# Peptides against a protein of PDB entry 3C2G, part 29

Target 1, 209 residues: chain A of PDB entry 3C2G
Amino acid sequence: IRTFDLLGLLLHDSDAIDGFVRSDGVGAITTVVQYPNNDLIRAGCKLLLQVSDAKALAKTPLENILPFLLRLIEIHPDDEVIYSGTGFLSNVVAHKQHVKDIAIRSNAIFLLHTIISKYPRLDELTDAPKRNRVCEIICNCLRTLNNFLMMWIPTPNGETKTAGPNEKQQVCKFIEIDILKKLMSCLSCEGMDTPGLLELRSTILRSFI

## One batch from the design tools (peptide; made by RFdiffusion4, then SolubleMPNN)

Design b1_p11_6_s4 (from b1_p11_6, 6 letters changed)
Fold by OpenDDE base, seed 2:
Structure b1_p11_6_s4 (fold): chain B 209 residues (1-209), chain A 11 residues (1-11)
Amino acid sequence: as target 1 above (209 residues)
Amino acid sequence: SFSVEEEPLPP
């Protein structure tokens, strides 16, 4: 615990973060969070989020790391772990086709839907800190989905990947009325990326309806 | 509109 706190205090500089990632820091964290200690898992996932925008991640093999993290998020009913893990997922797949492909093969789209589906509506949450954290989790899930959808949008250069039938079916789950209501509830939360959520909504509706 | 991928969240 204190070691991750110390690392978090040292990793305020982008070069230090890149140095940590180049030294297999992500692999080291994923090794440590295999221990059944909730505080250690929370601290490790938070540190993953803190390094998730590192440029060095483009050169980091994620074939074993990413499926492990997805499984951790799936089985761990902890909002802090889910928040950090979905935030890491969103950032790590951004601008990285290979990482998107690993995530999709690891059932990431279905997992994102499952996460959103398990949370109550934000209007049912009276505790403001809990409501805000749930909103952030839903937004991380939706941002990750948007990054996946970007692969299937025609580029000006005419190269378009086609989503497979399973991916299409999994994406279609996000147009369920319950999911759309949760998306709309997030638009009412202060400090959320409202433009990004509106863009996602438009992209989903235009691509699949 | 250029579909821009979401930028990484700030830590």
Scores: peptide ipSAE 0.031, ipTM 0.673, DockQ to the pose 0.132
Fold by OpenDDE base, seed 5:
Structure b1_p11_6_s4 (fold): chain B 209 residues (1-209), chain A 11 residues (1-11)
Amino acid sequence: as target 1 above (209 residues)
Amino acid sequence: SFSVEEEPLPP
């Protein structure tokens, strides 16, 4: 715990973060969070989020790391773990096709839908901090989905990866009325990136038209 | 309109 907090305090510089990642820091975190300690899992996932924008992640083998993290998020009903893990996932897949492919084959799309589906309606959450955290999680999930959808959008150069039939079916679940209502409710949360959410909504809707 | 991929959010 204290070690991860200390690392989090030291990793304010992008070069330091990149150095940590180049030194297999992500692998080290994932090793530590394999222990059934909720505080370690929270701290480790938070640290993953803190390094999730590192350029060195493009050179990091994630074949074992991502499936493990996805499983961790699936089995831990902890908002802080889910927030950090979905935040990490959204950032780590960004602009990295090979990482997207690892996540997708590891059933990430279904997991994202499952996460959003498990949370109550935001209007049922009276505690503002809890509501905002849930909104952030939903946003992380949808942002991750958007990053996946971008692979299947036709480029002008005609090279389109086609989503498999299973992936298409899983993506179609995100147009369910309950998912759309949750997305819309996030637009009313204070401190949310409303423009980003509107863009995301537009991209999701366009992916189904 | 090119859908722009979301940039990594700062933590």
Scores: peptide ipSAE 0.216, ipTM 0.830, DockQ to the pose 0.131
Fold by OpenDDE base, seed 4:
Structure b1_p11_6_s4 (fold): chain B 209 residues (1-209), chain A 11 residues (1-11)
Amino acid sequence: as target 1 above (209 residues)
Amino acid sequence: SFSVEEEPLPP
């Protein structure tokens, strides 16, 4: 726990983060979070989030790591784990087609829907810190979805990957009015990037037209 | 407007 916090405090430099990732740091964290200790899992997932934007991740084999993390998020009802894990997921899939493919094959789209669906409406949350955390989780999920959707948007060059029928069906679940309401409720949260959320909303809606 | 992929957010 304290070691991960210490590492997080030392990993303020992008080259240091890249060095950690190149040294199988993500694998090391993933190994450590396999132990059934909630505090360790929280700290490990937080550290994963802290290194999730590392350029070295594009060269890191994630075939074993990513499915494990997705499973961890699925089974752990801890907001901090879910926040960190969905944040990691959103960052790690960004601009990395091969990572997106691993995530999608590992049922990530359905998991994102499940996460959003399990949380109450933000208007039912009286505790502001909890409400904001839930909003951040929903945003992480939707941002991850957006990154997946970008694969299937036609490029000007006419090269478009087509979503498989299962992927399309999983994406269609995000048209549910409850999901859209939760997205809209996030726009009212303090400290949120409202313009970014509006853009995301637009992208999601356009992907279904 | 083409939707732009979300950049990794600073943690």
Scores: peptide ipSAE 0.200, ipTM 0.826, DockQ to the pose 0.132
Fold by OpenDDE base, seed 3:
Structure b1_p11_6_s4 (fold): chain B 209 residues (1-209), chain A 11 residues (1-11)
Amino acid sequence: as target 1 above (209 residues)
Amino acid sequence: SFSVEEEPLPP
């Protein structure tokens, strides 16, 4: 705990974050969060989120890290862990085809749907901090999905990667009325990336045309 | 900050 707090205090600079990642800091965090301590897991996942946009991640092998993180999010019913983990996932897959492929092979699309499905509707949440956190989690899941869907959008050259039949089936679950309602409810939350959510809605709809 | 890929330009 204290080590992650110290790292959190020191890692406000992008060069320091990048230096930490170059020194296998992500691997070190993933090793530490294997211990069954909820406070340690929360702190470690928060630190992962803080370093998730580091340039050095483009050179970091994620073949073992991503499946582990996805499994951690799947089994740990903690909003802070889920928030940090889905945030990390969204950032780490962005602009990295190889990382997207690892995540998809690790059942990330299905997991994102499962996460969104488990949360109540935002209108059922009277506690504003809880409602905002749930909204942020849903947004992280949907942003991650958008980054996956971008692989299958035709380029101007008419070249497109084809989604496999399993991926297509998993993506089709996001047009369920309950998922769409949750997406729309996020647009009413203050401080959300409303343009990004509207883009996602457009991308989802276009993926089925 | 959260990273999102930019939408490819429509054909």
Scores: peptide ipSAE 0.032, ipTM 0.654, DockQ to the pose 0.383; fails the geometry check

Design b1_p11_7_s1 (from b1_p11_7, 6 letters changed)
Fold by OpenDDE base, seed 5:
Formats: sequence, structure tokens, C-alpha cells
Structure b1_p11_7_s1 (fold): chain B 209 residues (1-209), chain A 11 residues (1-11)
Amino acid sequence: as target 1 above (209 residues)
Amino acid sequence: MRKPKVLVEEL
């Protein structure tokens, strides 16, 4: 806890964040969150989210870190851990093809569907903070999916990777009526990036046309 | 290439 609070003071300095990440700080956090303490796991995953856009992560080996984090967000009951972990995942896969490949091999597409599926409909959530947090988690999952789908969109000037048959089948689950209803319910949440959600919807729907 | 989306957290 105190170490993460001290590191939290460095989060406003991009060079300090990059220094932390270059010093295997992501590996250090991942080691610490293996301890079965929910407060430590929550604080560690929050710190992972806060450093998840660091430029130094392009040079960080994530082969052991990312499968561990995916397993954590699969099993952990705390929405704050799921929010932070899915946020981290969305950011690290954004600009890095090798990280996308690790995540996909680690069954990330199916996991994102599982995470969205485990939450109730947002119209069944009466608590606004809980509703917004669930919406943010769904948005993080859909953003992560969008970052994968962009790899398979034909570009005029590039060798477009084709999604494998398993990846295509896993992507097809996101057009299930219950997933689409949850996405539509997120568009009605206060404080949400509605333009971003509409783009995510459009990218998902275009992957099937 | 479309720029991939990154979560901007309000810190």
C-alpha cells in the first residue's frame, strides 16, 4: 500500500513513469499482486492502469505479465480490479502488435466476452456509481476488442493479418443480442465517451459485413 | 493505420 501511494505521487511525471517501467516496475507490481490481499491487488491494478500508456512499455516483455493479469481479471470479484485490469489491457494492446499477439494467444477475446457477460444489464443497476463502473468495464472490454479488430481490417498498403477461425468465432459472440443490449445501455450512461462507444459499435458491426 | 484507442483516465 505505502509503496503504491509513493509511486502514485510519481504518476504526474511522464519521465518518472517511464523510469519506473524501464526498471521492470510492471513486473514488480505483478509480483506483488500475486499475494492474496484484495487491497494490495486493487492498489496494484490501479497503478498498472496509471502506467499503462507509458512509452517504455513498448520495450517491456509482457509474455509472463499479461497472461497472469488476464487470469486475475477472469477470477477476481472486485469491479475496481476488473476496471483497472481491462483498462491496462486496452492501453498495452493499443500500439503494440506483439502485445496483441500475446493477449490473443492467451484467450483474451473470449475473456472480454466472459467479462461483459458476467455483469447484469445496466438497467437492472439502481446504484449510479456501480452502473457507471460496470459501463466503464464494458467500454474497456469493447475498446480492447476494437484494438484487436483493427489488426484485421484491410489496409490499402499492408499485409493484413487474417483472424484465425477461432478468433473469428470468438469475435462473433460480440453480436449476441445480450452483448448488443449492454453496449446500447452504455450509450445512456452519464459521463461516458458516447462518440467513442459509437465508433466501437461501428467497428464491431463492420467486422461482420 | 487507424490510431488504436487508449483509455484516458482523469488523474
Scores: peptide ipSAE 0.030, ipTM 0.673, DockQ to the pose 0.132
Fold by OpenDDE base, seed 2:
Structure b1_p11_7_s1 (fold): chain B 209 residues (1-209), chain A 11 residues (1-11)
Amino acid sequence: as target 1 above (209 residues)
Amino acid sequence: MRKPKVLVEEL
């Protein structure tokens, strides 16, 4: 706990974050969060989120780290862990084709659907802190999905990756009425990336037309 | 080209 708090205080500088990541800091955190201590897991996943946009992660092997994190966010009951883990996933798949390919092979698209499906509708949540955290988790899942869908959008240069049949079937689950209602409820939350959610909605609709 | 979105947590 105190070590992660100290690391969080030191990691305000982009060069310090990149230095930590180059020193296998992500592997070190993932080793520490394997212990059955919820406060340690929460603090470690928060630190993963704080370093998840680091440029050095483009050179970091994630083949062992990413499947572990996906399993953690599948089974862990704490919304703070799910928030940090889905935020990390969103950032590490951004701009990195090989990381997207690892995540997709590790069933990440289906996991994102499972996470969104686990939570009640935001209108059923009376507790404002809980409602906001659930909205942020859904937004992280949907942002991650958008980062995947962008691979299958035609570029001006004519190079388009085609989604496989399994990936298409998993993406089709996000047009289910209950998922669409949850997406729409997130648009009503203050402080959310409303332009991003509207972009995802447009990207989903274009993927089925 | 639209860039993939990154979550920036305000520290």
Scores: peptide ipSAE 0.032, ipTM 0.690, DockQ to the pose 0.131
Fold by OpenDDE base, seed 1:
Structure b1_p11_7_s1 (fold): chain B 209 residues (1-209), chain A 11 residues (1-11)
Amino acid sequence: as target 1 above (209 residues)
Amino acid sequence: MRKPKVLVEEL
């Protein structure tokens, strides 16, 4: 706990973050969070989120790290773990085809749907901090899905991968009326990227047209 | 604390 908080206080610039990641800092975090302590897991996932935009992650092997993190989010239904873990996932899959492929093989699409489905409607949440945190989690899940969908959209100048039949079936669940209502409810949250949520809605809908 | 950038894939 205190060590990860201290590291989070030292990692203020992009070069220090990149240095930590190049030194297998992500592997070190994932090793330490295997200990069954909820406060340690929260602190470790928060540190993962803090380094999730590091350029050095493009050269980091994630074959063991991503399946472990996805399982951690599945078995630890804690808002801070889910927020940090889905935030990390959304950033590490962006611009990295090989990382998208690892996440998808590890059932990430189904997990993202499961996370969104388990949260209550935002209109049922009276506590504004809790409502905003749930909205941020839904946004992280949906942003991760958008980053996956973009690899299957035909571009005029590129060979696009085709989604497999299982991936297509899992993506089809995100057009459920309850998922669409949760996405629309996030547009009313203060400080949300409303343009990014509308783009995401457009990309989801385009995957079915 | 530095906030991480949000990384989004673009077409």
Scores: peptide ipSAE 0.441, ipTM 0.915, DockQ to the pose 0.660
Fold by OpenDDE base, seed 3:
Structure b1_p11_7_s1 (fold): chain B 209 residues (1-209), chain A 11 residues (1-11)
Amino acid sequence: as target 1 above (209 residues)
Amino acid sequence: MRKPKVLVEEL
């Protein structure tokens, strides 16, 4: 606990974060969060989120790290772990085709659907902190999905990758009425990236037309 | 505390 808090206090600038990531800091965190201690897992995943925008992550081998994190956020009951892990995932896949490919091979699209599906409707959540955290998790999942969908959008001047049949089928689950209702409910949460959620909604709809 | 940037793929 105190070591991750200390690291979180040292990682206030982008150069220190990039230095930590270059020193296999992400591998070190993922090693520590393998222990069955919820406080260590929570603190480690929070630190992963804090370093998730590091430029050095583009050069970090994530082949072993990312599947482990995906399994953690699949099974862990703590919303703080899910929030941090989905936030890390959304950032680490952005602008990094090879990381997107690792995530997709590791069943990330289906996992994002599973995570959104396990949460109640936001209108059923009377506790405002819990509701806001659930909104943020859903938003992280949907942002991650958007970052995947962008690979398959035809550009006027580029060869676009085509989604495989399995990826298409997994993406099709996000047009389920329950998922769309959860997306729409997130637009009503204060402090959410409403433009980004609207863009995602447009990207999802365009991916099926 | 520094907030990480939200990274979104752009077209």
Scores: peptide ipSAE 0.387, ipTM 0.893, DockQ to the pose 0.644

Design b1_p11_7_s2 (from b1_p11_7, 6 letters changed)
Fold by OpenDDE base, seed 5:
Structure b1_p11_7_s2 (fold): chain B 209 residues (1-209), chain A 11 residues (1-11)
Amino acid sequence: as target 1 above (209 residues)
Amino acid sequence: MRKPKVLTEEL
């Protein structure tokens, strides 16, 4: 906890963040969150989110880190862990094909669907902070999915990878009526990037047309 | 490549 709070003070400096990541700081956090302490797991996943846009992550091997984080999000019921972990995932898969391939091989697409599926409808949530956090989690999942879908969109000048049959089947689950209703309910949340959600919706729908 | 949207936490 205190070590993560101290590292949290360095998160306002991009060079300090890059220095931490270059020093295997992401591996260090991943080692620490293996201890079964919910406060430690929450603080560690929050710190992962806060460094998840670091340029140095482009040189960090994520082969062991991503499968571990995906498993942590799968088994941990805490919304703050799920928020931070899905946020981290969305950011790290954004820029790197190799990182996308690790996440997909680690069953990330199915996990993202499972995460969205386990939450109630946002209209059933009366607590505004809880509703917003659930909306943010759904948005992180859909953003991560969008980052995967972009890999399979034909580009005029590139060998487009085709999604495998399993990946296609897993992506098809995101057009389920209950998933679409949850996405639509996120568009009505205060403080949300509505243009971003509309882009995500449009990318998802275009992947099936 | 479209620049993927990074989560900007309001810090």
Scores: peptide ipSAE 0.023, ipTM 0.625, DockQ to the pose 0.113
Fold by OpenDDE base, seed 3:
Structure b1_p11_7_s2 (fold): chain B 209 residues (1-209), chain A 11 residues (1-11)
Amino acid sequence: as target 1 above (209 residues)
Amino acid sequence: MRKPKVLTEEL
C-alpha cells in the first residue's frame, strides 16, 4: 500500500511515468497485485491507471499483463478495481492494434458487456459518488469497445480487418436495450465526455447497419 | 495527482 502511494506521489510527470514503464513498472505492479489483498489490488490498479497513457507502453509486451488484468477485473466485485482496470484497458488498446488483439483473444468484449450488465441502472443509484463511479466504469467499458469497433470500420482507402464471427456476436450484445439505456443514462452524468459517448453510440449503430 | 489522458482511437 504505502509503496504504491509513494510511487503515485513520484509519478506526477510524464517522464517519471515513462521511466517507470520502461523499467518494467507495469510488470512489477502486476506481480505485486497477485497477492490476494484488496487494498494492494486497489492501489496497484490505480497506479496502472495513472501510467496508462505512458508512451513507453507502446513498446511494453502486454501478452501476460493484459490477460491477468482482465481476469482480475472479472473476479473482483470492487468498483475501484473495475474503474482503474477498465480505464487502463481503454488507454492501452488505443492506437495499438496488437494490444487490441490480445484483449479480444482474452475475452475482453464479453467481459465489458458483463461489467455493464452487472451494474444497476443509474436512476436506481441515489448515492451520487456511487452513481458517478458507475458512470465512469460504464464509460471506460464503452470507450474500450469503441476502440475495438474502430478496427472494423471500413476506411475509404484501406483494407479493414473484419471482425470474426465470435467478435461480431459479442459486439451484438451491446445493442441490447438495457446496455443502450445505461449508455444513455451516462450522458446525463455531470463531467462525462458527452461527445465521446455520442461518438461511441454512433460507432455502435454504424457497426450494425 | 496527474490525470492520465483519455486515449481513444480516431478514424
Scores: peptide ipSAE 0.266, ipTM 0.845, DockQ to the pose 0.654
Fold by OpenDDE base, seed 2:
Structure b1_p11_7_s2 (fold): chain B 209 residues (1-209), chain A 11 residues (1-11)
Amino acid sequence: as target 1 above (209 residues)
Amino acid sequence: MRKPKVLTEEL
């Protein structure tokens, strides 16, 4: 706990974050969060989120790290862990085709649907801190989905990857009425990335038209 | 504390 708090106090600039990531800092955190201590897991996943935008992650092998994190956010009951883990996932797959491919092979699209499906509607949550955290988790899942869907949109250069039949079937679950209602409820939450959610809505519509 | 940048794929 105190070590992760100290690291969080040292990681204030992008160069320090990149230095930590180049020194296998992500591998070190993932080793530490394997211990059955919820406070350690929470602090470690929060630190992963803090370094998730590091440029050095483009050169970091994630083949062992990413499947472990996906399994953690599938089973862990703590919303703070789910928030940090889905936030990390969304950032590490951005602009990194090889990381997207690892995540997809590790059933990430179905996991994102499972996470969104687990939470009640935001209008059923009376506790404002809980409602905001659930909204942030749903937004992280949906932003991760957008980063996957962007691979299958035709670029002006004519190079389009085609989604496999399984990936298409998993993406089709996000047009379920209950998922769409949750997406729409996130647009009403203050301090959310409303532009990114509107972009996802446009991307989903373009993927099915 | 620094907030991490939210990263989305840009077209």
Scores: peptide ipSAE 0.155, ipTM 0.798, DockQ to the pose 0.660
Fold by OpenDDE base, seed 4:
Structure b1_p11_7_s2 (fold): chain B 209 residues (1-209), chain A 11 residues (1-11)
Amino acid sequence: as target 1 above (209 residues)
Amino acid sequence: MRKPKVLTEEL
């Protein structure tokens, strides 16, 4: 706990973050969060989120790390772990085709749907901190989905990866009326990336046209 | 290509 908080306080510099990541810092954190201690898991996943935008992660082998994190956020009951883990996932799949391919092979698209589906409607949450955290988790899942969908959008240059039949079927689950209602409810939360959610809505609609 | 989205934590 205190070591991860100290690392979080030292990792305000992008070169220090990149140095930590180059030194297998992500592998070290993922080793530590394998211990059945919820405070350690929470602190480790928070530190993963803090380093998740590091440029050095483009050179880090994530083949063992990413499937482990996906399994953790599938089974862990703590919203803080789910928030940090889905935030990490969103950032590490950004700009990195290889990492997207690992995540997709590890059933990440289906997992994102499962995570959104397990949360109640935001209008049923009376506690404002809990409601905001659930909204942020849904936004992280949907942002991750947008980062996947962006691979399959036609570029002006005609070079597009085609989504496989399984990926298409998994993406089709996000047009379920419950998921769409949860997306729309996130647009009413304060401090949310409303332009980003509107872009995702447009990306989803364009992926089915 | 639109840039993929990154979660920025406001520090």
Scores: peptide ipSAE 0.029, ipTM 0.681, DockQ to the pose 0.132

Design b1_p11_7_s3 (from b1_p11_7, 5 letters changed)
Fold by OpenDDE base, seed 1:
Structure b1_p11_7_s3 (fold): chain B 209 residues (1-209), chain A 11 residues (1-11)
Amino acid sequence: as target 1 above (209 residues)
Amino acid sequence: MRKPKVLEESL
């Protein structure tokens, strides 16, 4: 706990973050959070989020790390763990085709749907901090999904991967009325990436045309 | 495709 908090206080500089990541700091965090302590897991996932945009992560093998994190998010019903983990996922899959492929093989699409489905409607949340955190989690899931769907949209240059039948079926679940209502509720939250949520809506619709 | 960005904790 205190060690991750101390590391979080030291990792405000981009070169320090890159140095930590180059020294297998992400692997070290994932090793430590295997211990069944909720405060340790929360602090470790927060530190993962803080380093999730590091340039050095483009050169870090994530084949063991990403499946472990996805499993951790699946089994830990803690909003701070889910927030940090989905935030990390959304950042590491951005612009990294290989990392997207690892996440998809690790059942990430289904997990994202499961996370969004388990949270209550934002209109049922009277506590503003809790409502904002739930909205951020949903936005992280949807941002990650958008980055996956963008691989399967035809480009003018004709080079596109096709989604497999299983991936297509999992993506079809995001047009469920309850998921669409949650997406629309996130568009009304202050400080949210409204352009990005509109991009996702367009990307989802284009995946069914 | 969205750019990676460290998410700030909502205060």
Scores: peptide ipSAE 0.025, ipTM 0.642, DockQ to the pose 0.130
Fold by OpenDDE base, seed 3:
Structure b1_p11_7_s3 (fold): chain B 209 residues (1-209), chain A 11 residues (1-11)
Amino acid sequence: as target 1 above (209 residues)
Amino acid sequence: MRKPKVLEESL
């Protein structure tokens, strides 16, 4: 715990973050969070989020890390773990086809739907900090989904990966009225990636037309 | 495709 808090206090510099990632810091975090301690898991996932935009992650093998993190957020009901984990996922899949393929093979699409489905509607949350955290989690899930859907959008040049039948079926769950209502509620939250949510809405519509 | 960005915790 104290070590991750200390690392979190020191990792405000991009070169320090890149140095940590180059030294297998992500592997070290994932090793430590295998211990069943909630405070350690929270601190470790928070640190993963803090390093999730590091340039050095481009060269880090995520084949073992990403399935582990997906399993961690599947089994932990903790909003802070889910926030940090979905935030990490959203960042690492943004630019890398290989990382998207690992996430998809690790059942990420279904997991994202499951996470969104478990949270109440934002209108049912009176506590502003809790409402904002839930909105952030939903936004992280939806941003990750958008990054997946973008792989299957026809390019003007006719070259597109086709989603498999299972991926198509899992994506179809995001057009459920409950999911769409949660998406729309997130558009009303201040400080949210509203352009991203609007892009996703457009991407969903294009994926089903 | 969006550039990865560290997500800031809402206070």
Scores: peptide ipSAE 0.027, ipTM 0.659, DockQ to the pose 0.132; fails the geometry check
Fold by OpenDDE base, seed 5:
Structure b1_p11_7_s3 (fold): chain B 209 residues (1-209), chain A 11 residues (1-11)
Amino acid sequence: as target 1 above (209 residues)
Amino acid sequence: MRKPKVLEESL
């Protein structure tokens, strides 16, 4: 906790963040959050989210980190852990193709669907902070999915990687009426990146046409 | 590839 609070004070400086990441700070956090303490896990995942846009992450090996984080958000019921973990995932998969491949091999697509599926409909959430947090989690999941789907969209000038049959089947679950309703409800949440969500919707639709 | 964006609550 105190170490993460001290690191949190350094996270307003991009060079400090990059320095932390270059020093295997992400590996250090993932080592610390292996201890079964919910407050420590929450603080560590929050710190991961805060460094998740660091340029140095493009050079960080994530082969051990991503499977661990995916397992953590699979088993941990805490919305703050899930928010931070899906936020981290959504950012790091935007850096490199290799990172997307690690996440996909680690069953990320199925996990993202599972995460969205476990939450109630947003119209059933009367508490605005809880509703917004659930919207953000769903958006993080869908943003991550968008980054995966973008690999399989034909580009005019590139070798398009084809999704495997299992990956296609897992992606097809995101057109379930419940998932689509949750996406549409997120578009009505205040403070959400509506343009981003509309792009996600467009990418999902284009992946099935 | 999209640029990563940290959500404002995390900054």
Scores: peptide ipSAE 0.025, ipTM 0.663, DockQ to the pose 0.116
Fold by OpenDDE base, seed 2:
Structure b1_p11_7_s3 (fold): chain B 209 residues (1-209), chain A 11 residues (1-11)
Amino acid sequence: as target 1 above (209 residues)
Amino acid sequence: MRKPKVLEESL
């Protein structure tokens, strides 16, 4: 716990974050969060989120890290772990085709749907901190989905990856009325990435029309 | 392509 808090305090500088990532810091965190301690898992996943936009991650192999993190999010019913883990996932898949392919092969699309489906509607949450955290989780899931869908949209340069039949079927679950209602509810939350959610809505419409 | 914003924890 104190070590991750200290690392979190030291990792305010982008060069320090890049140095930590180049030194296999992400692998070190994933080793430490294998211990069955909830506070350690929370602190480790939070630190993963803090380094998730590091430029050095571009050169870091994620083949073992991503499947582990996806499994951790699947088995831990902890909103702080889910928040940090979905935040990490959304950032690492944003700019790297190979990372998207690892996440998709690791059943990430289905997991994102499961996470969104587990949470109540935001209008049913009276506690403002809980409502905001649930909104952030849903937005992280939807931002990750947008990053996947963008691979299958025709670019002006004519190189289109086609979604496999299984991936297409998993993506079709996000047009369920309950998922669409949760997306629309997140658009009404203050402080959210409303432009990113509107981009996803446009991407979904373009993927099904 | 928008830079992934680190979700700054509201300090």
Scores: peptide ipSAE 0.025, ipTM 0.635, DockQ to the pose 0.121

